# Designs tried in a protein design run: peptides against a protein of PDB entry 4A54. Part 43

Target 1, 94 residues: chain A of PDB entry 4A54
Amino acid sequence: MSVADFYGSNVEVLLNNDSKARGVITNFDSSNSILQLRLANDSTKSIVTKDIKDLRILPKNEIMPKNGTKSPSTNSTKLKSAETYSSKNKWSMD

## One batch from the design tools (peptide; made by RFdiffusion4, then SolubleMPNN)

Design b2_p17_2_s3 (from b2_p17_2, 7 letters changed)
Fold by OpenDDE base, seed 5:
Structure b2_p17_2_s3 (fold): chain B 94 residues (1-94), chain A 17 residues (1-17)
Amino acid sequence: as target 1 above (94 residues)
Amino acid sequence: EVIELELDLKTGEIYFK
């Protein structure tokens, strides 16, 4: 399966700096290794995957603060709540 | 039900643990 199967899902991303971001997965750019989230204020946040420590799919019953934005309908099969762990290939910094 | 998954951060591929 791919991250695309989770498009439209509410997620919480824990970053390496211990900050958290919550939003709806809108896109994954594999070329640049960027996960895109739509936030509660309808803005978009791009997260470089190297900065991701953990990602979890939030249960539908968990009320995310929505600023009245329509949750994107996903045509994907209803996914159960999932916690995803990053497998980081060591990024060559050189 | 909580499912644990592993995400390949380079490709976006997801695997069951």
Scores: peptide ipSAE 0.235, ipTM 0.782, DockQ to the pose 0.292
Fold by OpenDDE base, seed 4:
Structure b2_p17_2_s3 (fold): chain B 94 residues (1-94), chain A 17 residues (1-17)
Amino acid sequence: as target 1 above (94 residues)
Amino acid sequence: EVIELELDLKTGEIYFK
């Protein structure tokens, strides 16, 4: 599977500096290793993947404080409401 | 049910743990 399979999903990103970001995955730039999130205020945040410590897919039923923007009914294939936790693969820096 | 995933941060490929 690819991160593209999770476009439109709500995620929580834990960064290496222990800060957190929450938003909807909108894009992944593989050339620059950048994950793009749409935040609750409808702004877009770009996160360099090397700065990501952990990534968690939030279940659809988790009451995120929806600031009134309609989560686009993306034809979310029912990714079963299972909390998906993505951890950093050991990237061997050569 | 919690599904654990691994993300390849370079390619964006996702694997089940």
Scores: peptide ipSAE 0.238, ipTM 0.785, DockQ to the pose 0.312
Fold by OpenDDE base, seed 3:
Structure b2_p17_2_s3 (fold): chain B 94 residues (1-94), chain A 17 residues (1-17)
Amino acid sequence: as target 1 above (94 residues)
Amino acid sequence: EVIELELDLKTGEIYFK
């Protein structure tokens, strides 16, 4: 499977500088290793994956605050609706 | 059940361990 299976999912990203970003996965650029998030204010944030310390996929039952714009639909993925965690290249899910 | 995954952050590929 791929990160594209999580398009439309809410995530929280902890960066190497200890800052956090929360948003919806809208795209992944494999050529440049860039994860793109749509933030609550409808802006777009591009994150170089090398800067990611930890990544958390939020469960679908968690409602993220949004400032108006419709969230993209999650791509079809047969995964349990649960929180998942990834640190660099390792990820655990229930 | 907890499933361990590996994510290649360069390619975006996910593998089950």
Scores: peptide ipSAE 0.230, ipTM 0.771, DockQ to the pose 0.244
Fold by OpenDDE base, seed 2:
Structure b2_p17_2_s3 (fold): chain B 94 residues (1-94), chain A 17 residues (1-17)
Amino acid sequence: as target 1 above (94 residues)
Amino acid sequence: EVIELELDLKTGEIYFK
């Protein structure tokens, strides 16, 4: 699978500085290693993946940044709850 | 149920654990 399979999913990103960002995955630029999120205020946040400690897919019952918009752009996997991590330290899903 | 995934931060490839 690819991160594109999760376009439209609501996620929480834990950064290396221990800050958090919540939003809908709108794009991933593999060339520049940039993950793009649409935030609750409808702005776009670009995150350099090297700054990501971990990422979790939020359950569908969680508060969505934008009402009525949680549909993956691609088909395949429909995950209610998932944790995505790199070779870095694991982030426990609460 | 929680599904654990590994993300390749360079390619965006995702693997099940």
Scores: peptide ipSAE 0.235, ipTM 0.780, DockQ to the pose 0.303

Design b2_p17_2_s4 (from b2_p17_2, 7 letters changed)
Fold by OpenDDE base, seed 5:
Structure b2_p17_2_s4 (fold): chain B 94 residues (1-94), chain A 17 residues (1-17)
Amino acid sequence: as target 1 above (94 residues)
Amino acid sequence: DVIDLELDLKTGEIYFK
């Protein structure tokens, strides 16, 4: 399966700098290794995947402590709850 | 149900743990 199967899912992304982002997965650019999230204010955040430490699919019925901004509500999610652990390959960077 | 996933951050491929 692919990350596209999770488009529309509400997620929390933990970055290597220990910051967090919450939003709905809208796109994954494999060529540039970029995950795109729609945030609560309808803006789009692009995250370089090398900076991702962990990815969590947020369950619909979970009560979570507020850490950062509120995630957008999702109308259609296939997964009740899931955690995605990153498998990173070395990328050549200039 | 909780699902544990592994994501290949280069390809976008998802695996079940």
Scores: peptide ipSAE 0.247, ipTM 0.790, DockQ to the pose 0.290
Fold by OpenDDE base, seed 1:
Structure b2_p17_2_s4 (fold): chain B 94 residues (1-94), chain A 17 residues (1-17)
Amino acid sequence: as target 1 above (94 residues)
Amino acid sequence: DVIDLELDLKTGEIYFK
């Protein structure tokens, strides 16, 4: 499956500097290695994937950004509402 | 339940661990 399957999902991103960002995944640019989030204040944050230490999908019962996008209908596997998914990143600087 | 995923941040592919 791809990161696009999680568009519209609420996530928490842990950065290498131990700061956190929470928002809805709106886009992933693999060519430029950029993950884009919509934050609770409706602003957009672009994160360079090289700066990401960890990523987890938050359950739907947690606080969502007010003006975030909804997940598009996909034919991929739907995340269960009660389950939390943690993603460890793998990337190459080559 | 927590499921661990691996995200390839270069390709965008996701794998179950």
Scores: peptide ipSAE 0.241, ipTM 0.784, DockQ to the pose 0.297
Fold by OpenDDE base, seed 2:
Parts: C-alpha cells; structure tokens; sequence
Structure b2_p17_2_s4 (fold): chain B 94 residues (1-94), chain A 17 residues (1-17)
C-alpha cells in the first residue's frame, strides 16, 4: 500500500530534532521526499522525510481542533491507529 | 489495536510488519 492510502488521516510526526508535528496528511511528494500536513490552524507544513524519525496514525475518533476547512476523508483504509517506522530509531506511541 | 507499519520515505510505500 502507499502513503496515499492515508490521505486525510490524522498523524503525529516525530522529527529528528525531537520536535513533534500533528496534522492531516494532504500530500506526499516522492520526487522531493516531502510529506505535507495540514495543521490545526489550516496552514500547510512541508516536512522533508529525512527529518522524520517516526510517524504514527492517530485514532479516527481523536478530536483534533481545526481553525479552517474540514480535514479530508481517508480512502478505503480502515486503520484505527497505527505506527509507522522509517529506517531510523523507534519511538513509543503515547 | 495498534498496527505496526514500515514506511519507505523515498517511495512512500507502506508495509505491514
């Protein structure tokens, strides 16, 4: 499956600098290795994948405040919660 | 239940673990 199957999913991204970003996956640019998130304030954050330490899919029923347009829906993916790993170190899901 | 996934950060392909 592809990351596109998770478009519209709420995610938490842990970066290599130990900072976190939360948002909805809106796009993935494989050519440039960039993951795009729509944040709660309706802005877009572009994350270079090399800066990602780990990523988790948040539960569908988790309340995520929005200050703008509604988050897009997911595709046929029925994942309640998931944790994705890169070739980097793992982190625990809180 | 939590599902463990592996993401290829270059291609965007996802694998079940």
Amino acid sequence: as target 1 above (94 residues)
Amino acid sequence: DVIDLELDLKTGEIYFK
Scores: peptide ipSAE 0.247, ipTM 0.786, DockQ to the pose 0.307
Fold by OpenDDE base, seed 3:
Structure b2_p17_2_s4 (fold): chain B 94 residues (1-94), chain A 17 residues (1-17)
Amino acid sequence: as target 1 above (94 residues)
Amino acid sequence: DVIDLELDLKTGEIYFK
């Protein structure tokens, strides 16, 4: 699987500098290892993967504490590709 | 270069290694 399997997913990214970004995954540049997020204000943020400490997919029904950054409204894209995988999946991406 | 990802499908957490 690849990051493309998560396109349209709402995610929270924790960066190495302890800052957080929330947005919808719109693109991944494998050549440059850049993850693109659409933010709540419809702007795009590019994040180099080496700067990412942790990333989590935000569940549809999670009452996220509204700390200042509204989670962007994502259209419910079901993660269909992950249904056949075990509880933990490991994969490599170029 | 190649990035190894670990995804916990239960929690939705992705780990970069």
Scores: peptide ipSAE 0.184, ipTM 0.753, DockQ to the pose 0.047

Design b2_p17_3_s1 (from b2_p17_3, 8 letters changed)
Fold by OpenDDE base, seed 4:
Structure b2_p17_3_s1 (fold): chain B 94 residues (1-94), chain A 17 residues (1-17)
Amino acid sequence: as target 1 above (94 residues)
Amino acid sequence: EVIKFSIDLETGEVTFE
């Protein structure tokens, strides 16, 4: 089972600097160790996984803040199209 | 029901506990 099985899930990410980001998992780049979240404002935030202290799935009834806290480990990028997302098969261990 | 799992953030592998 891979992170791709959780695409579309709402998550809260706690970073090593104690800042938090909330968003929907849209992609995971295993080569660069980057987790991509879509934020409430439809922007995309890329988080380096080494900077993640904890990650949890949010309850469905929990509202997501529009503005997440900025962290040095996160970069805002334009939202990618669905066709550019990583597939499950890409994460097969060699 | 609460399902516990871990995610390997290097490989993306998910393991249920």
Scores: peptide ipSAE 0.091, ipTM 0.653, DockQ to the pose 0.263
Fold by OpenDDE base, seed 3:
Structure b2_p17_3_s1 (fold): chain B 94 residues (1-94), chain A 17 residues (1-17)
Amino acid sequence: as target 1 above (94 residues)
Amino acid sequence: EVIKFSIDLETGEVTFE
């Protein structure tokens, strides 16, 4: 399974500078280690993964930024409690 | 059922536990 399976999912990203970004995953560039988010204002934010301290998938019931592309109803198993497990370049969620 | 997964943000690989 790849990060692409989470395209359209709402996420909250905590950056190393303690700033937060919320948006929908639109792309992941593994070659350049860049996660692309569409923000609530329809702008796109590119985040270098090394700058990510923590990432969690937001529950579907949390206000999806309106213009989020219809996440293909991939059987995204409702990842219940996004326990954010921050490891350097690998995140685990429950 | 709570599914635990990990994402490798270097490769984009997702693994399930």
Scores: peptide ipSAE 0.092, ipTM 0.655, DockQ to the pose 0.220; fails the geometry check
Fold by OpenDDE base, seed 5:
Structure b2_p17_3_s1 (fold): chain B 94 residues (1-94), chain A 17 residues (1-17)
Amino acid sequence: as target 1 above (94 residues)
Amino acid sequence: EVIKFSIDLETGEVTFE
């Protein structure tokens, strides 16, 4: 299974410069290690994974980008709290 | 049902735990 199976998921990315980006995962380029997000303003942001400090999936009750792609069908999962992020080298979901 | 998984941000590989 690959990151592509999670396209359409809403995420928050914390960058190494402590800035944050929120968006829907639209693509992952494994060759260049680039995560692509669609933002709330319908723009696309490409993020090099080396610049990512932490990442998490946003809970359904949080503000989502309106024009995001539909989330993949998944079973119920326990999401991390707003204060908890996955490490930059791996994205974990409980 | 609770599912745990990790995504390798270098390879994009998904591992279920």
Scores: peptide ipSAE 0.092, ipTM 0.658, DockQ to the pose 0.218
Fold by OpenDDE base, seed 1:
Structure b2_p17_3_s1 (fold): chain B 94 residues (1-94), chain A 17 residues (1-17)
Amino acid sequence: as target 1 above (94 residues)
Amino acid sequence: EVIKFSIDLETGEVTFE
């Protein structure tokens, strides 16, 4: 299975600098190790995979925060980001 | 349910654990 099988999936990426990015996987450049995300504002963000600390696939029912609409406070049961800082290559899907 | 997987960041290969 490849990253391409997850194109169109919503993901949250934790970077090594502790910043977060959320978006839809649109492309993966294996030659340059670059993950491309489409953000909520329809812009594209390119992330070098070496800068990724953790990645999770968001469940389909998790509405990407559209600009301005109150993310329904669905009971953020804090999906406790199982801060199991698993190894850089270990990710979880809910 | 939490599914654990690994991605080879060079090849993009996904392995489920």
Scores: peptide ipSAE 0.093, ipTM 0.659, DockQ to the pose 0.280

Design b2_p17_3_s2 (from b2_p17_3, 7 letters changed)
Fold by OpenDDE base, seed 3:
Structure b2_p17_3_s2 (fold): chain B 94 residues (1-94), chain A 17 residues (1-17)
Amino acid sequence: as target 1 above (94 residues)
Amino acid sequence: EVIDFEIDLKTGEVTFK
């Protein structure tokens, strides 16, 4: 599955400088490696993915698809409220 | 429950583990 399957989900991002950002995932630009969040004040924040130390998805009251399963929504989704998801960066070399 | 996953921040691919 892709980051797009988590559009509309609330996340907490821990940056390399130990600062935190919270917001809703609105876009991921793979070409430029930029994650876009909508913040609580309705502004947008673009984060270069190289600056991300850790990311966790805050669950919502909705069923999340498993690996290999298509998301019911391409631009908005929620995670199961009973589960918390934490991510680590994976890097591929060309 | 806490589930760990990896995101390829180049491609956006997510892998649960």
Scores: peptide ipSAE 0.312, ipTM 0.809, DockQ to the pose 0.207
Fold by OpenDDE base, seed 5:
Structure b2_p17_3_s2 (fold): chain B 94 residues (1-94), chain A 17 residues (1-17)
Amino acid sequence: as target 1 above (94 residues)
Amino acid sequence: EVIDFEIDLKTGEVTFK
């Protein structure tokens, strides 16, 4: 499975500096290791993945800001709506 | 339900645990 399977999912990203960002995954640049989020104000934030400490997918039942932008019909593999996904970044920069 | 997964942040590969 790839990060692309989570496009359109609302996530919370915990950064290495303990700051948090929340948004919808819109893109992942594997060449530059950059995760792109759409924020609640419709702005886009690019996060270098090396700066990510943890990532969780927010359950759909939390009031996602219904900005009705038609997430492109990425085949919603029904990740069951109630599932909090926690990603531990093992960024082993050897 | 909390599902633990790992993302390879270089490749974007997701592994469920």
Scores: peptide ipSAE 0.325, ipTM 0.817, DockQ to the pose 0.251
Fold by OpenDDE base, seed 2:
Structure b2_p17_3_s2 (fold): chain B 94 residues (1-94), chain A 17 residues (1-17)
Amino acid sequence: as target 1 above (94 residues)
Amino acid sequence: EVIDFEIDLKTGEVTFK
């Protein structure tokens, strides 16, 4: 399974500097290791994956401030509303 | 229900635990 299977999912990203970003996954650039989020203000944030400490998928029922952008109908692959905590794969940066 | 998963942040591979 890939990050692409989670496109359109709402996520919270914890960065290494302890800042947080919330948004919808719109793209993942594997060549450059960049995760792209659409934020609540409809702006796009590109996050270098090396700066990510942790990532969780937010349950669909969590009232994210829905700015009225139609959630792209995520094809209901029923990823059941489980709060998924992704532990960072310790990528060994050589 | 909490689903534990791991993401390879280089490849984007997702592994469910």
Scores: peptide ipSAE 0.337, ipTM 0.818, DockQ to the pose 0.244
Fold by OpenDDE base, seed 1:
Structure b2_p17_3_s2 (fold): chain B 94 residues (1-94), chain A 17 residues (1-17)
Amino acid sequence: as target 1 above (94 residues)
Amino acid sequence: EVIDFEIDLKTGEVTFK
């Protein structure tokens, strides 16, 4: 399974500086280790994965601020609305 | 239900626990 299976999912990212970002996963650049989110205002935010402390998939029933944005199409993975998905970064060195 | 998983943010691999 890959991060691409979560494209279109709403996530909360906790950064190492304790700031939070919420948005939809739109892209992951494995070569540069960059996660791209679409924010509620339709802007994009690129996050360097080394700056991520924690990432969780938000349940579909969780109220998220929306500014009339169209959610990107979800790919292959259907997340259950009643389930909370929490992820931890696996920091593997070469 | 809470499902825990790990994401290798170097490779993009997802592993369920």
Scores: peptide ipSAE 0.319, ipTM 0.812, DockQ to the pose 0.249

Design b2_p17_3_s3 (from b2_p17_3, 9 letters changed)
Fold by OpenDDE base, seed 1:
Structure b2_p17_3_s3 (fold): chain B 94 residues (1-94), chain A 17 residues (1-17)
Amino acid sequence: as target 1 above (94 residues)
Amino acid sequence: MVIDFKIDLSTGEVTFK
């Protein structure tokens, strides 16, 4: 199976600098080791795979973070924290 | 069901555990 089989999937990428990127996989360049993500603002981000610490596929029901338009602070009805299925996909780099 | 997978970031190969 290849990363190409996941084109169009929503992912969260954790980088070695502990920053996160979320987007849709649009391309993988194996020759240059570059993963391309389409972000929520329709921009494309290229990530060098050596900078990736962890990658997870997001379930279809996870709302991509809409661009921070200030949705007015309507009352924080505490939507029950959906069980953080912290499936720590412990990416064991052996 | 959480599916555990590994990606070879050099080749793009995905393996399921």
Scores: peptide ipSAE 0.379, ipTM 0.831, DockQ to the pose 0.277
Fold by OpenDDE base, seed 2:
Structure b2_p17_3_s3 (fold): chain B 94 residues (1-94), chain A 17 residues (1-17)
Amino acid sequence: as target 1 above (94 residues)
Amino acid sequence: MVIDFKIDLSTGEVTFK
């Protein structure tokens, strides 16, 4: 499965500097290792994946304010309730 | 239900545990 399967998902990203970013995954550039998030203010944040300490998918029931940008109706493959993906991202960058 | 996953940030591959 790829990060592209999670486009439109609401996520919380913990950065290496212990700051957090929340937004919707809009793109992933594997060539440049960049994750793109749309933030609550409709701005876009590009995050270098090397700066990511942890990433979790937030459950759909957290009504992010529907900023009216039509979530691309990616075919709701019933990814069942984005239950708390406790990413035990043990980042074994081996 | 908590779903455990791993993301390979080099490839973008997601694996479920």
Scores: peptide ipSAE 0.373, ipTM 0.833, DockQ to the pose 0.245; fails the geometry check
Fold by OpenDDE base, seed 4:
Structure b2_p17_3_s3 (fold): chain B 94 residues (1-94), chain A 17 residues (1-17)
Amino acid sequence: as target 1 above (94 residues)
Amino acid sequence: MVIDFKIDLSTGEVTFK
């Protein structure tokens, strides 16, 4: 089974520093080993997977403490493909 | 029900604990 099978799942991530992050899995970058979570404030948090101590899927019925923003309905906002802005630094040798 | 799993960070493979 792949991490992609859990896209849209609400998870709690325990980091190696014992901090916790909660959010919806939005993406996994295997090349850079980065897990992306959408947080309750609709911000995106990127977590380097090496910093993850543990990860659990939260049941749908666990009411995340309502900070007043309505849990955005699972509308599949199509994650816009991360346009890799390759900033080609053109070294001009004069 | 809390589901515990491990992610293979190199492959993205998920294994259930």
Scores: peptide ipSAE 0.383, ipTM 0.843, DockQ to the pose 0.501
Fold by OpenDDE base, seed 3:
Structure b2_p17_3_s3 (fold): chain B 94 residues (1-94), chain A 17 residues (1-17)
Amino acid sequence: as target 1 above (94 residues)
Amino acid sequence: MVIDFKIDLSTGEVTFK
């Protein structure tokens, strides 16, 4: 499975500085190690993946304010709506 | 149900634990 399978998903990102960002995953650039989030104000935040301490997928039922941006119906693999996903970052240094 | 997963942030690979 890839991060691309989570495009359009709402996530909470905990950064190494203990700040949090919430948004929709719009892109992941593996070559540059950049995660892109669309924030509630429709701005885009680029986060360097090395600065991410933790990432969780928010349940679909968490009323993120539907800013009515029609997320294109990408074939969102129905991540079962009720499941909270917690990721542990493994930086594999080559 | 909380599902534990790991993301390889260098490749974007997601692994479920």
Scores: peptide ipSAE 0.368, ipTM 0.833, DockQ to the pose 0.250; fails the geometry check

Design b2_p17_3_s4 (from b2_p17_3, 10 letters changed)
Fold by OpenDDE base, seed 1:
Structure b2_p17_3_s4 (fold): chain B 94 residues (1-94), chain A 17 residues (1-17)
Amino acid sequence: as target 1 above (94 residues)
Amino acid sequence: MVIDFTIDLSTGEITFK
């Protein structure tokens, strides 16, 4: 399974500086190791993956930023509404 | 239910635990 399967999912990212970012996953650039989030104000935040301490997929019932990102209709990973996903970073040493 | 997974942040690969 890839991060692309979670495009359109609302996530909370904990950074190494203990700051948090919340947004919808819009893209992952594997070449540059950059995760892109759309924030509640419709701005885009690019996060270098080396700065990520933890990432959590938020359940659909938590306050999604309102605007029109279609729920990823990707049939495959039905994020069941009651399931909280916590991810630990696997650091691949380059 | 909480599902734990890992993300390879170099490839974007997700592995469920």
Scores: peptide ipSAE 0.289, ipTM 0.803, DockQ to the pose 0.244
Fold by OpenDDE base, seed 3:
Structure b2_p17_3_s4 (fold): chain B 94 residues (1-94), chain A 17 residues (1-17)
Amino acid sequence: as target 1 above (94 residues)
Amino acid sequence: MVIDFTIDLSTGEITFK
């Protein structure tokens, strides 16, 4: 499974500086290790993945920022609406 | 239910625990 399977999902990102960002995953650039979030104000935030301490996928029932950005109906595997996902950074040291 | 997973932030690969 890839981060691309979560495009259009609402997430909470905890950064290494203990700040939080909430938004919809719009893109992941694996070449540059950058996660892109669309924020509630429709701005885009680029986050370097090394700065991410934790990432949580918010259940669909949590208030999606009301901006009806039609998530393109990509056949995103229906993350079961009731499941909270918590990620830990796995550093693959090359 | 909370599901624990890991993300390889270099590849974007997700592994469920």
Scores: peptide ipSAE 0.286, ipTM 0.803, DockQ to the pose 0.246
Fold by OpenDDE base, seed 4:
Structure b2_p17_3_s4 (fold): chain B 94 residues (1-94), chain A 17 residues (1-17)
Amino acid sequence: as target 1 above (94 residues)
Amino acid sequence: MVIDFTIDLSTGEITFK
């Protein structure tokens, strides 16, 4: 399974500097190891994956603050609503 | 239900535990 299967999913990213970002996964650049999030204000945030301490998929039923920005119906593969994913980021240096 | 997974941040590969 790839991160592309989670495009359109809401995530919370904990960074190594202990800051948090919340947004929708819009892209992953494997060449540069950059995760792109769309934020609630419709801006984009690019995160270098080495700076990610933890990432979790937010359940659809978590009260997304209704900022009415239509999450573009990207084919949200229905991540089953109940599954909180906790990732330990493995950085594989190839 | 919390599902544990790992992401290879170089490839974007996801492995569920």
Scores: peptide ipSAE 0.283, ipTM 0.802, DockQ to the pose 0.265
Fold by OpenDDE base, seed 5:
Order: structure tokens, then C-alpha cells, then sequence
Structure b2_p17_3_s4 (fold): chain B 94 residues (1-94), chain A 17 residues (1-17)
């Protein structure tokens, strides 16, 4: 499964500096390792994945700002509870 | 239910644990 399967999902990202960002996943740039979020104010935040400590998918019942982009009807696998994404940075510096 | 997973930060690949 890829992060692209979660495009349009609302997420909370915990950064290595312990700051948090919440937004909708709009894109992932694999070449530059950048996750793009649309924030509640309709601004875009680009996050370098190396700066991500953890990511969680927020449940749909949390008041997503209704900006009407037709979420493609990906089969709602009822991911019921807050899944904490542990990004183990396996930086194998070989 | 909290589902644990890993993201390959280079590819964006998600692996569920």
C-alpha cells in the first residue's frame, strides 16, 4: 500500500521538533521525499519526510473542513481508531 | 483500533504491522 492510497485523508503529523501539523494529504513527492498537506486555512504545507516522527489518520467523524473536493470513493475500510504511524527512519547510512 | 504501520519515507510505501 502507498501513501497515495490516503490522498484526501485528514492526518495529524508529529514532527521531530515535537510540533504538529493537521491537514489533508494532497500529494507525495517521492523524488524529494516531501509530503504535501492542505491545511484548514486552505494553505499548503510541504513537509520533508525525514522531519516526520509520527503520522496518524484522523477518523472521518472529526469535522473535516468540508472543502468539497470529491474524495474518490476509495472503499472506506473503516479504519476506526487513530492509527499512530511510527515512521521508523531506517536511515541506513551505508 | 490503533493500527501500527511503517512508511518508507523514500517511496511512500506503507506496511501494516
Amino acid sequence: as target 1 above (94 residues)
Amino acid sequence: MVIDFTIDLSTGEITFK
Scores: peptide ipSAE 0.288, ipTM 0.805, DockQ to the pose 0.231; fails the geometry check

